# Peptides against a protein of PDB entry 5VZU, part 166

Target 1, 271 residues: chain A of PDB entry 5VZU
Amino acid sequence: GRTLEDIFHEHMQELILMKFIYTSQYDNCLTYRRIYLPPSRPDDLIKPGLFKGTYGSHGLEIVMLSFHGRRARGTKITGDPNIPAGQQTVEIDLRHRIQLPDLENQRNFNELSRIVLEVRERVRQEQQEGGHEAGEGRGRQGPRESQPSPAQPRAEAPSKGPDGTPGEDGGEPGDAVAAAEQPAQCGQGQPFVLPVGVSSRNEDYPRTCRMCFYGTGLIAGHGFTSPERTPGVFILFDEDRFGFVWLELKSFSLYSRVQATFRNADAPSPQ

## One batch from the design tools (peptide; made by RFdiffusion4, then SolubleMPNN)

Design b2_p24_1_s4 (from b2_p24_1, 10 letters changed)
Fold by OpenDDE base, seed 5:
Structure b2_p24_1_s4 (fold): chain B 271 residues (1-271), chain A 24 residues (1-24)
Amino acid sequence: as target 1 above (271 residues)
Amino acid sequence: SLEEKSSEILERAKENRKEILASL
């Protein structure tokens, strides 16, 4: 029978051939779009920028990592037969930190799956609750029937009711100490290993991670058919490396910073 | 045509991806 390796090899050959066909067909119609590096912010988890990654069966990818408040985003710079350039390959919720278990329990895919799915359910609940608050406010503009009911005049008098003393009800405003979301302290690095059954293109991944977050990855059929977001884990290894575990695909993508300095890659300051 | 052959390869590659994903 075909080995998994044979199936992967054939699929990779087909993907390379597709990429070759697409590139060759467009050789005369290449549109170049300038990409600017995102500006760095003090609160960014790491410096934003270009990362090169191994993406499942699609080979080498380039993504732009950017930060948007409590969200991080990986934007595809390289397209593939499934997902075109400019799509959000990963979206990370920096509000939902994932605590990995000990190294022994990290080998258990079902334990990682449980942890991720519990966080996914919390994210879904928060989205539903936030949707309800926005929904109830719009409902009560029932049409004010402009019934023209008539001008009845009644004049009644200015009674001077007396000097009620201002009770200084010094209701101390209970300082709702907004629990200052502790800035995501760079936790002490913990030992990291992929679960059994999670495929990596390279066994050379960092064996220590700083922190993990819930995220979603974009998957699609070829030609961007039936695009969906699948749950996963964003793993911050260091300033220059992050990973993404695709939970449903049982795959791991490692991303490493592109060390090339680009002249004039910064966005022009908004004048 | 080159387009028909590209479409055939595309559909086959979709099937192979489904096979890979089903095998994981």
Scores: peptide ipSAE 0.017, ipTM 0.536, DockQ to the pose 0.086
Fold by OpenDDE base, seed 2:
Structure b2_p24_1_s4 (fold): chain B 271 residues (1-271), chain A 24 residues (1-24)
Amino acid sequence: as target 1 above (271 residues)
Amino acid sequence: SLEEKSSEILERAKENRKEILASL
């Protein structure tokens, strides 16, 4: 049978050939588009901007990170044979923080999978509930023609009866032990390790993280065929580094800020 | 043609991508 190495080698050859075909088709027709850096907002989780990623066999990727209220977005600046430039490679839900377990349980892929899938189900429920409220609100504006249907009458039914016994039962106030929300120590990173069986192209990833969020990554076949969103974990390491765990693909992508000062790269203020 | 070869490579790559990425 084909070895995993044979399949990987064939895939790498196909990927190189696809890159060559796409680049050769455009050799005489280069279009340049100006890229603007997203404006920074005070409530942004980190400064928005360009990040350099290493993802699988594609090599070096450039992603623009931007913030949109309770969502973050990674947009591809560099295309690859699977996902063209301008696509949203990652979409992060900043409402759904993932709490990683202790370092021992972080090695268990099934535990991470459980946590992520529970959050995925909550996100689906919230989308269904929000869809129902939007649906019910439109239906009720049918003109209620006020047909005056008549005043049918009387019936009197009756009277009984008295007794008043005042049972004293002094229910002790059960101490609601307010589960002290341990103040999320915003400053101290927690120990971080990839689960067993999650592939990382580089073992040199940060071993501490600030916070994690639920997100989805875009995957597709070559030529952007059968594009789908797969569940994952956005991991904020620091101001200049984040990761994404692709849960179904059992892979990890590390992104590092492009340390370039671009003069006049700020988006023009919307007038 | 180059287009036919591109299409053949494209179809082969559709089937293998999920398996390759899950096997890495």
Scores: peptide ipSAE 0.021, ipTM 0.576, DockQ to the pose 0.091
Fold by OpenDDE base, seed 4:
Structure b2_p24_1_s4 (fold): chain B 271 residues (1-271), chain A 24 residues (1-24)
Amino acid sequence: as target 1 above (271 residues)
Amino acid sequence: SLEEKSSEILERAKENRKEILASL
C-alpha cells in the first residue's frame, strides 16, 4: 500500500508542479506589495518579524509574526495553493498558556490533546461571556428623549457645623501578607519532545522550549475553500524560533527568524 | 491544455490534502 511518506512525496511533487505552472502562467502579471515590519514593543514576547517555516507538505513558507496586546499573529507572506498571502496562518492567545507535562507524558498525544481541548473550551466560554456583555451593553441605549426637566430652584444647603470628634480607633495594621508575586520565572527552558504520531518534516527541532500558548491555525482546501480554524499549540523555543503543533493534523511546523536585515522595512510613522 | 492539467492537478492536490489531513 502507499505509505504516508509516499502520499506526502506525491503531494509535494504536485505542489511544486502547481507552483511552477502558476509562476509560468502569471509571469507578466506579478503584483508586488511592500511589506512593513511591525515596530518592536518592550512587552512583545519576542522581537516581531519575518520567520521562515516548513508548513507540513507545502515546503518553505514565510510568515510575519506580530504582537497585538494579549494576542500574537502569524500572517502568511507567501501564499500557497490553499491559503493566500495575507491570511493569518496562526492566531495565538497569550492569555492561555499551555503547561506541558514531563517528557514521558509529552510523548502521549492524547494528553496533549486533552490539555489543548480543555483550553479551547475555556476560550470558547470567555468568547460567549464577552459576547453577552457586549450584547447587553448595547441594548439599553434606547434614545432617552431628554425631556427638559424644569429648573427646580437651588435650595441653599445649610452650613452644618464642625464637631466631628476624632475617634482614636487604633486599627491594628493587618499584616497584608503581600502574596509574593512569584517573580515571573524567567523562562527556564523546559525539555521538549513531540508526541508520538505528530509528523515533523525532520527530527531537527529544539529539545527545549521556553513557553507554550494556545492558538488556532488556519486550514483550507485548495483555492481557499472551506477555511477553518484548527486548535494548536504555539511553542516558543527562543528569540529566533517558534513552533506550531497542529493538533487535528498531528503535524508540527518549525519557524526560524529570517536573519536578513531589511532597509526601509519599518512601517511609516502615522502622520 | 496546460491550464486543464493545472486545474486537474489543483483538484487532485485538494483531494490529496484532504486525504493527507484525514489520514493523520
Scores: peptide ipSAE 0.016, ipTM 0.536, DockQ to the pose 0.088; fails the geometry check
Fold by OpenDDE base, seed 1:
Structure b2_p24_1_s4 (fold): chain B 271 residues (1-271), chain A 24 residues (1-24)
Amino acid sequence: as target 1 above (271 residues)
Amino acid sequence: SLEEKSSEILERAKENRKEILASL
């Protein structure tokens, strides 16, 4: 039988050939679009911008990281045979932090899988509950037949007098136990290791992470067929590096900031 | 043609991806 290594080697050869064919076919017909860098906001987890990443067998990809309130987004700047440019390769829910276990238990893929799937289920429940509240609010707009209520005459309401008796309602101050929001400790970076069986194209990944969040990655067949969102973990390493663990694909993508300075790349101010 | 070769390579790459995913 073919080894996994043989299958990967054949797949890599076919992808190199595809890349060669596509680059050779489009050499005479290139359309260029200007890309603007997203503006930075004070509440952004890190500075938004361009990141270079390795996605599966396609090699080096460029993504734009941007922040949208409680969501982060990785948008493909480079397309591949599966996912065209402009698609959201990753969507991160910054409301749903993933707590990694200790370094020993981080080697266990099943433990990471359990943690991620529990968060996925919470996200699904929150979406269902929010859908029900939005549904019940729309049902009660029965057509109020606007019967024209006849203009009843302005009866002069008499001037009721000023009897301001101050009722001493001695309302006992209910002890509002202020749930002490434990300050989000700017946690000392946690030791980080990939689970056993998670493939990485780059073994030189950071061995310490700051924070992890639940997210979804976009996967598709070639030609953008059957696109779906798969669960994963966004791993913030530092200001210039993040990772994404593709849970179902058992793969890790490392993204590093593009350090090139671009002149005139700032988004035009919204007029 | 280059298009036929592209299509053939594309289908092989899809199959190889399915085999990789089935082997994980």
Scores: peptide ipSAE 0.017, ipTM 0.531, DockQ to the pose 0.088

Design b2_p24_2_s1 (from b2_p24_2, 10 letters changed)
Fold by OpenDDE base, seed 5:
Structure b2_p24_2_s1 (fold): chain B 271 residues (1-271), chain A 24 residues (1-24)
Amino acid sequence: as target 1 above (271 residues)
Amino acid sequence: APSSPLTEEEKKKLKELLEKLKKE
């Protein structure tokens, strides 16, 4: 049987070969696609833009962070052997804040796993409920059987039904004060540590986080085979740094803002 | 994106191999 060393060597050789193919494709690419920075909005969690990510096996990746209402997206600017450029490497649900436990309990991977999986189940329920409301509205167009108009004429008389006084049941519509979702106050920074067994490329990550959110990451085999969304945690450290914990992969990716100012990188205003 | 989750044993061997490749 193949030794685990043989399997590993084959996988690494394949990964290196795929990286070489990808890099060699850049050298032969005569067609350039311009990438525009997304416009900043006042309600954006942080300024959108380019971030340099670190992935364990793939090395350095460039991701565009953008905001889309209650969602954030990390779009791959650099492809890798598994996921091509232009794919959404992370999707963040800004409706579902993750509350990290205390620093002692943050070391417990099973506790983080429980918290994330509970939020995943809520997101799934909300998607099912929203799907049902859209489904019930279509059901009532039963075919109007055009049954023919039988003409029967009967003129029966205008009986004067009595003066039933309308009871002014002034049922005050209880103001369902839609609890205005308080804009997620940038709470005091919380001490942050990776759970035991979560791999980071280095131990040089911020030890304090501002906020965490539920998210999903895209994973695939080589050549974008069997692409799936895996649950994770988006960790906002500061204006220029965020992380993503890949729960099932037990890995952490740190993203740092690309500080380069690009001339004319802003999207042209829609004329 | 992270590749298929290597087993903990594959991750260990990967780490050992990457440490060897850094020493050469």
Scores: peptide ipSAE 0.022, ipTM 0.524, DockQ to the pose 0.191
Fold by OpenDDE base, seed 1:
Structure b2_p24_2_s1 (fold): chain B 271 residues (1-271), chain A 24 residues (1-24)
Amino acid sequence: as target 1 above (271 residues)
Amino acid sequence: APSSPLTEEEKKKLKELLEKLKKE
């Protein structure tokens, strides 16, 4: 069987080769594209913009975070050997909040996996139900031959009748006290720790999170081969930091806002 | 993110090798 040294050498050789190919491609053809920052909306979870992330062997990555109603999107600004620039690295479903367990149970990867996969199944069911309603509505447009039904005459509206007495039936309104779901206090940060076995490149991640959401991350082989979406957790730490837990990869990516002010980076007003 | 071709055991031993290389 391959030794771990052989696997390491093969993997490192492939990474060095890919890094060399990428570096050499940049030297031969630099295409400059102007990037515009997405406009901020009042309902945005945090200010949209550029975030820096670090992915193991790929080094520093830049992603654009943007909001699209009940979805958030991380778009790659920098490409890597696996996923080219302009691809959507993460898709976040802001309808599906993930509640992290207590700090003790957060160390259990299987508990996080259970929670995420249960949400994944709900998302799948909602997509199937919405697909069925859209399917049944299209079947009934058989071509009704519009036979011109003749103009039957306007019969006169007779004016009649009067006085129907309002019966006082005093049915007691049973006060169904709708238990007002107390709005989950959005304000208190929860203690946060990575599960055992989840790798982080940097252990200096925030130890408190505001909220988490279900999301999917894009993974691919070198050269963007076999691209797929894997389940994960978007973790909002603060206004300038978020994370993504890649569940199947057992990996955590930390993203921090690029604090650089760019002149003329605002999107042109929609004309 | 890349598909990690490495198993958890491979990742662990990779870390051990990297920590060894930093000490040499």
Scores: peptide ipSAE 0.027, ipTM 0.508, DockQ to the pose 0.169
Fold by OpenDDE base, seed 3:
Structure b2_p24_2_s1 (fold): chain B 271 residues (1-271), chain A 24 residues (1-24)
Amino acid sequence: as target 1 above (271 residues)
Amino acid sequence: APSSPLTEEEKKKLKELLEKLKKE
């Protein structure tokens, strides 16, 4: 019988072959595509732009982070044997904040899994409900054959009377104390640690995070086979660093801003 | 534990191969 080590070895051989095919294709045909940085908006969670991840088998990966209303998106700028350039590696739902427990309970993978899966089911329910409202609005305008039904004379039914006594009851306007949504204190970030059994490629990750959101990550086989989205957690550490916890894979990816300034990288203003 | 040398996509493929192996 094959072992896990045999499967790993076969996989690594195929990965090396795929890398060789990809590099050999570049020597024969270089296609250049201009990349524009997304425009920054005031309501963006952090400044959009290029982020780098370090992936041991692929080396340096470049991802474009962009904001689209209540969604954030990581788009691959570097392709690999599994996922080509231009694919959305992560999709983040900024409507669904993940609340991390205290530092002790953050070590429990099952607790994080519970929290994420509860949010996943809410997202599915909202998608089902929003799909039903869009369906009912196609009222069949059946052809109203306007048959001119003849004007039968409406008999004058008599004006019955009288007595609306004005009850004065001056009910005090109860002050609807608008629960002032306490401005989410841009407080000091909470202590952060990876759950036990979540693999990081680098143990030098930020030990404090600002906030977390529900998201999905793209995974595929070699040649972009059987692509699917898996549930995860987007972790905002600071203005220049974010992470993604791949829940089903029990892995963590760290991304850091590319500090290079690019001239003429801004998208043309829409005329 | 040593950090898995595999990406998320590679970990998917490894799981698929494990599932095939369990059916053989």
Scores: peptide ipSAE 0.083, ipTM 0.596, DockQ to the pose 0.043
Fold by OpenDDE base, seed 4:
Structure b2_p24_2_s1 (fold): chain B 271 residues (1-271), chain A 24 residues (1-24)
Amino acid sequence: as target 1 above (271 residues)
Amino acid sequence: APSSPLTEEEKKKLKELLEKLKKE
């Protein structure tokens, strides 16, 4: 029987071969596609743009982060043996914040797993309900046969007169105490640590996070086989750094902004 | 050589390979 070692060696050989094929495809690529940076919007969680991360054994990856209303997306700019360029490596639901527990409980992977899976179930329910509303709305457009209802004559209803008696009633101005919406404390970072058993390629990750959101990551086998979305946590550290916890994988990816300024990288204005 | 700890993606693929081998 094949040993676990034999299987590991076979897998590593396949991975090296796939990496070589993909690398060689880039070297032979005579066709360049221009990538445009998404325009920044005032409501964007952070400035959209290019981020670099170390992903798995593939090495350095480039991801475009963009904002789409209540969703954020990480799009692969670099491909790897599993997921080609142009795929959405992460999709973030900005409606579904993840509240991290205290630092002690953040070390508990099962607690993070519970929190994320509860949010996943809510997202699934909302998608089912929204799918039903979209389904029911389409069903009622039966063809209304426009039978030409005959023009019944508009009877001139008479102009009844103007007796506007001015009722004086001096309603006291109830002081609507405007409940001062406490400005959402957008600025307080929370202490952050990875759960025990979550693999980080580097222990040098930010130990304070600004916000966390539910998201899904794309995973696949070599050659983009059996692609699936896995639940995770998007962690905003600061304006230039975010992470993704791959829950089922028990891994963490750190992404840092590419600080290079690109001339003429803005999307052409729609004419 | 210190076996570089399998990345989680490598672990996934290893599981897929193991599941293939169980079907053979």
Scores: peptide ipSAE 0.047, ipTM 0.558, DockQ to the pose 0.045

Design b2_p24_2_s2 (from b2_p24_2, 10 letters changed)
Fold by OpenDDE base, seed 5:
Structure b2_p24_2_s2 (fold): chain B 271 residues (1-271), chain A 24 residues (1-24)
Amino acid sequence: as target 1 above (271 residues)
Amino acid sequence: APSSPLTEEERKELEEKLEKLLKE
């Protein structure tokens, strides 16, 4: 196991800088930015809003969960030395459901890794294909330099005759039954456990999940250096709880809804 | 933050060490 000294050496710079930022905020001019709760939509996976999470050595974070069509986003309300407030800590692709294996195989990190990386590759292919269709459409507007092609003489097209019988080849248009997008059925809840070697702050997480989706998390060095998206799994537990498995970090973040009523927190209706 | 989660005990002990270092 890690010793307290190993943990101290690994996290010291991050936690010192975090404490320094938070303590120095009391001595500095407080900048206030109003945050509005996102409007709820009928098709939202759960009610959008504020969630309290645990992430890395920072322990506690506040994230705004919002829905954007087939994407969900966790936006940091609390910044840290690595990732400032207003950044998207998680981006969830609601098109790419993750099917967790049975409870026995859920303990296998390599199995979860395989499943996630296969979905990551599909997402990458879809992005490349969608990029090609957008690229081919622009290529044809080469400026037709209308060089005045000289008037070649109108050769008289001979009047060849009539009688080609229209073969009624009634090719039945095969009804491509558009595979009805099965409405994202709230999957039956299944037993949930973290893989061996995935760390959480504690073992107090829901042991049953409703559904999972592919997602990416934002990681960065101090001062938001070398920011990158790392693959992971969004775990929907219930209306008020979700998790994120950071695959490469072998870590789990649990997010619980902030049970607070804010007066006038709704976005003003666009007048 | 790209750091591994800490247990509550590890975090508390680390916070106490950091508070000591920030006072020295």
Scores: peptide ipSAE 0.019, ipTM 0.505, DockQ to the pose 0.157
Fold by OpenDDE base, seed 3:
Structure b2_p24_2_s2 (fold): chain B 271 residues (1-271), chain A 24 residues (1-24)
Amino acid sequence: as target 1 above (271 residues)
Amino acid sequence: APSSPLTEEERKELEEKLEKLLKE
């Protein structure tokens, strides 16, 4: 019988061939695009820049990490047979933190799935509510034609008075204890392990993480067919390393900062 | 299974091929 390893090798050979065909087609029409490093902001979760990562079966990829207010984006610098360069491979919602359970419960894939899907439904609700407020405001400026209709007159008076004394009940202002947003403990990294059944190409991933966020990853067939966004978890390990758990794919991608200095790679200052 | 960014359909087809090959 073929082993799971034999099937993996056959599929890897097919992907190498597809990658070779794809790259050879580009050799006849090389479009060079200048990339700029995103400007760093003080409020950025980590320094933006180039990261090397393992994406599925394609092996080593280059991704640009950038921050856009309360969102982060991973943009493909290297294309593959499924997803071309310039696509957003991951979109991270920095508003929706994922709290990982204890180390024992982190091994449970169903627990991680529950947590992620509950956040996905909150994100959908917020998008629906925000869409309704924007729609209602514009409709009602129909031109009020000021028709001048006339004067009619009457009349009367009536009086009734009764006196009910307001009782002074001096209800003490209950101190609304503003639930102090517990300062995000800049504490020691939480112990981290992948759930059972999540595939990693390398078992050498960081065993501690700082924080996690809800995000979506882009998946597609060959030639960018049927592109869709799948739910996942962005895992910040440190200043130079992050991961993405692809929930539906049961896979993990590790990204590490490219330790290279590029001259003249900064975006031109807006004039 | 190689976690290619396979569509759900391509994943299912690969899973079915895998299950078939594991039964042989």
Scores: peptide ipSAE 0.023, ipTM 0.547, DockQ to the pose 0.051
Fold by OpenDDE base, seed 4:
Structure b2_p24_2_s2 (fold): chain B 271 residues (1-271), chain A 24 residues (1-24)
Amino acid sequence: as target 1 above (271 residues)
Amino acid sequence: APSSPLTEEERKELEEKLEKLLKE
């Protein structure tokens, strides 16, 4: 019989061939678009920029990481047979931190699954509530038929006098209990391990992480068929490395910063 | 999984290829 290695090799050849076919189909109509690096902001979780993934069947993937208030986005710079360039491969909700359990319980995929799905349900509820508030606010602008109410003459209301009694109401300064800003605990690195049954291309991933967030990843069939968002975990390891756990796919993707300086890659200042 | 995980179809095709090959 063919070995698992032979099957994997044949499948990789098929994927390379597909990638070649897809790239070659565009050879006659290649539009080059300039990519600008997003400007860094002080509140950005890490410096935005290009990250390299060396995961999965398609080989080298390049993603632009950018920050948008309480959201982060990974935008595909490289396309693949399933998801074209320019798609948002990952969307991260920086409001919804994932708290990983201890290192022993991190090996339990079902526990991670529970934690992520509970966060997914909260995000869905918040979207429904925010959608209702936005919906109710629009419904009350019925067309006020501006009936031209006739100009009744404003009677001159008499100038009542200036009796300026200064009421001394010494309102006690209610101690605004300053809600203790929980010090942004510079996220102490916690031990990190992938759950059992989560595939990684290499076991060479960081064994400590700073913080994790709920996110969704884009998945699709060949030719971008049936695109959907699958739940996952964004894992910040350090300033130059992040991961994404694809929950339903039981897979991990590691991204490392592209350590290249690009001249003239900054977005033009909005004039 | 890749940025494009193996689609459920690609996974299923790979699983079906695997199952065929494991039966030989």
Scores: peptide ipSAE 0.022, ipTM 0.549, DockQ to the pose 0.150; fails the geometry check
Fold by OpenDDE base, seed 2:
Structure b2_p24_2_s2 (fold): chain B 271 residues (1-271), chain A 24 residues (1-24)
Amino acid sequence: as target 1 above (271 residues)
Amino acid sequence: APSSPLTEEERKELEEKLEKLLKE
C-alpha cells in the first residue's frame, strides 16, 4: 500500500506544483471581479450569501449560496487546485427532501447510501419523463386529411339475454384511516450524527439538523481534470450553517456564514 | 483517480510533517 510518507510526498509535490502554477500566473494581469450578494427572496430556505467551508486538504473555501426556485447552488468564490473559482461546487434539489433515520441508523453509511441512491433514481426518472414530454410535443405532424373510405355495413346480431336481479350487497365503507402525516415539527432539530467512515475535518459539527435535501457535488482532479457530479446530502443545520455529505468520497464539508456585512454588495435591482 | 480527500489522520500527519519541514 502507499505509505503515509508516499502520500505526503505525492500531496506535497502536487501542492507545490499547483502553488507554482498559480504564483507564475501573478506575473500576468490580475483580473478583479466584483462579487454581488444574491438578492434575498421570502421563499429562500435561508438567507443567501457567503459561506466559509472547511473541505479536504485545501483549507479555506468561500462559497456563495443562492436560491433558484426549487434549487439551491453553491458557487465557488475561492478556487482550489481541483476546481476553479466560479464553478458550482454543490447543486441542491429542494424538491427531494431526505429523511434521516434515527441516530442508530444514521451511523450506518449503507442506510444513508440507500436513501440517497433511491432519491437519485427518482431524479433520473423525472428527468427522463420530462425529456419525453418535451420530445413528443414536437411530433404532432398535423393530421393529413385521409379521405373517408366508405363505411361497410356490419350486421345487426340480435340476442336478448335475461333479467338478472340486482343484489343489494351493502358493503360497508371501510374507514380509510388516513395515516395522519405527523406534522413535521417545524422547529425542533432532528438529532444528527455522521455515518461511521465519513470523514470530517472537525468533530465540532452541529449535532442537530433542521432538514436534508438531495444534491450533487462537483469533484475534479488537479487542474480541473475529469470534472464529475457525485451524489450527496445537503444538511441544513441552521440559518448560518449547512453541511454537505459527499457520498462517494465518504467526506463531510461544513459551511458557516460569513458574518461580515458588506456595504453596497447587494446586487443592483434589475431595472 | 480524483484524489480522495485525505483522511483526518493522514491530513494531521501531513500538517505535522509540513510544520516540521518549515521549522528546519
Scores: peptide ipSAE 0.019, ipTM 0.525, DockQ to the pose 0.062

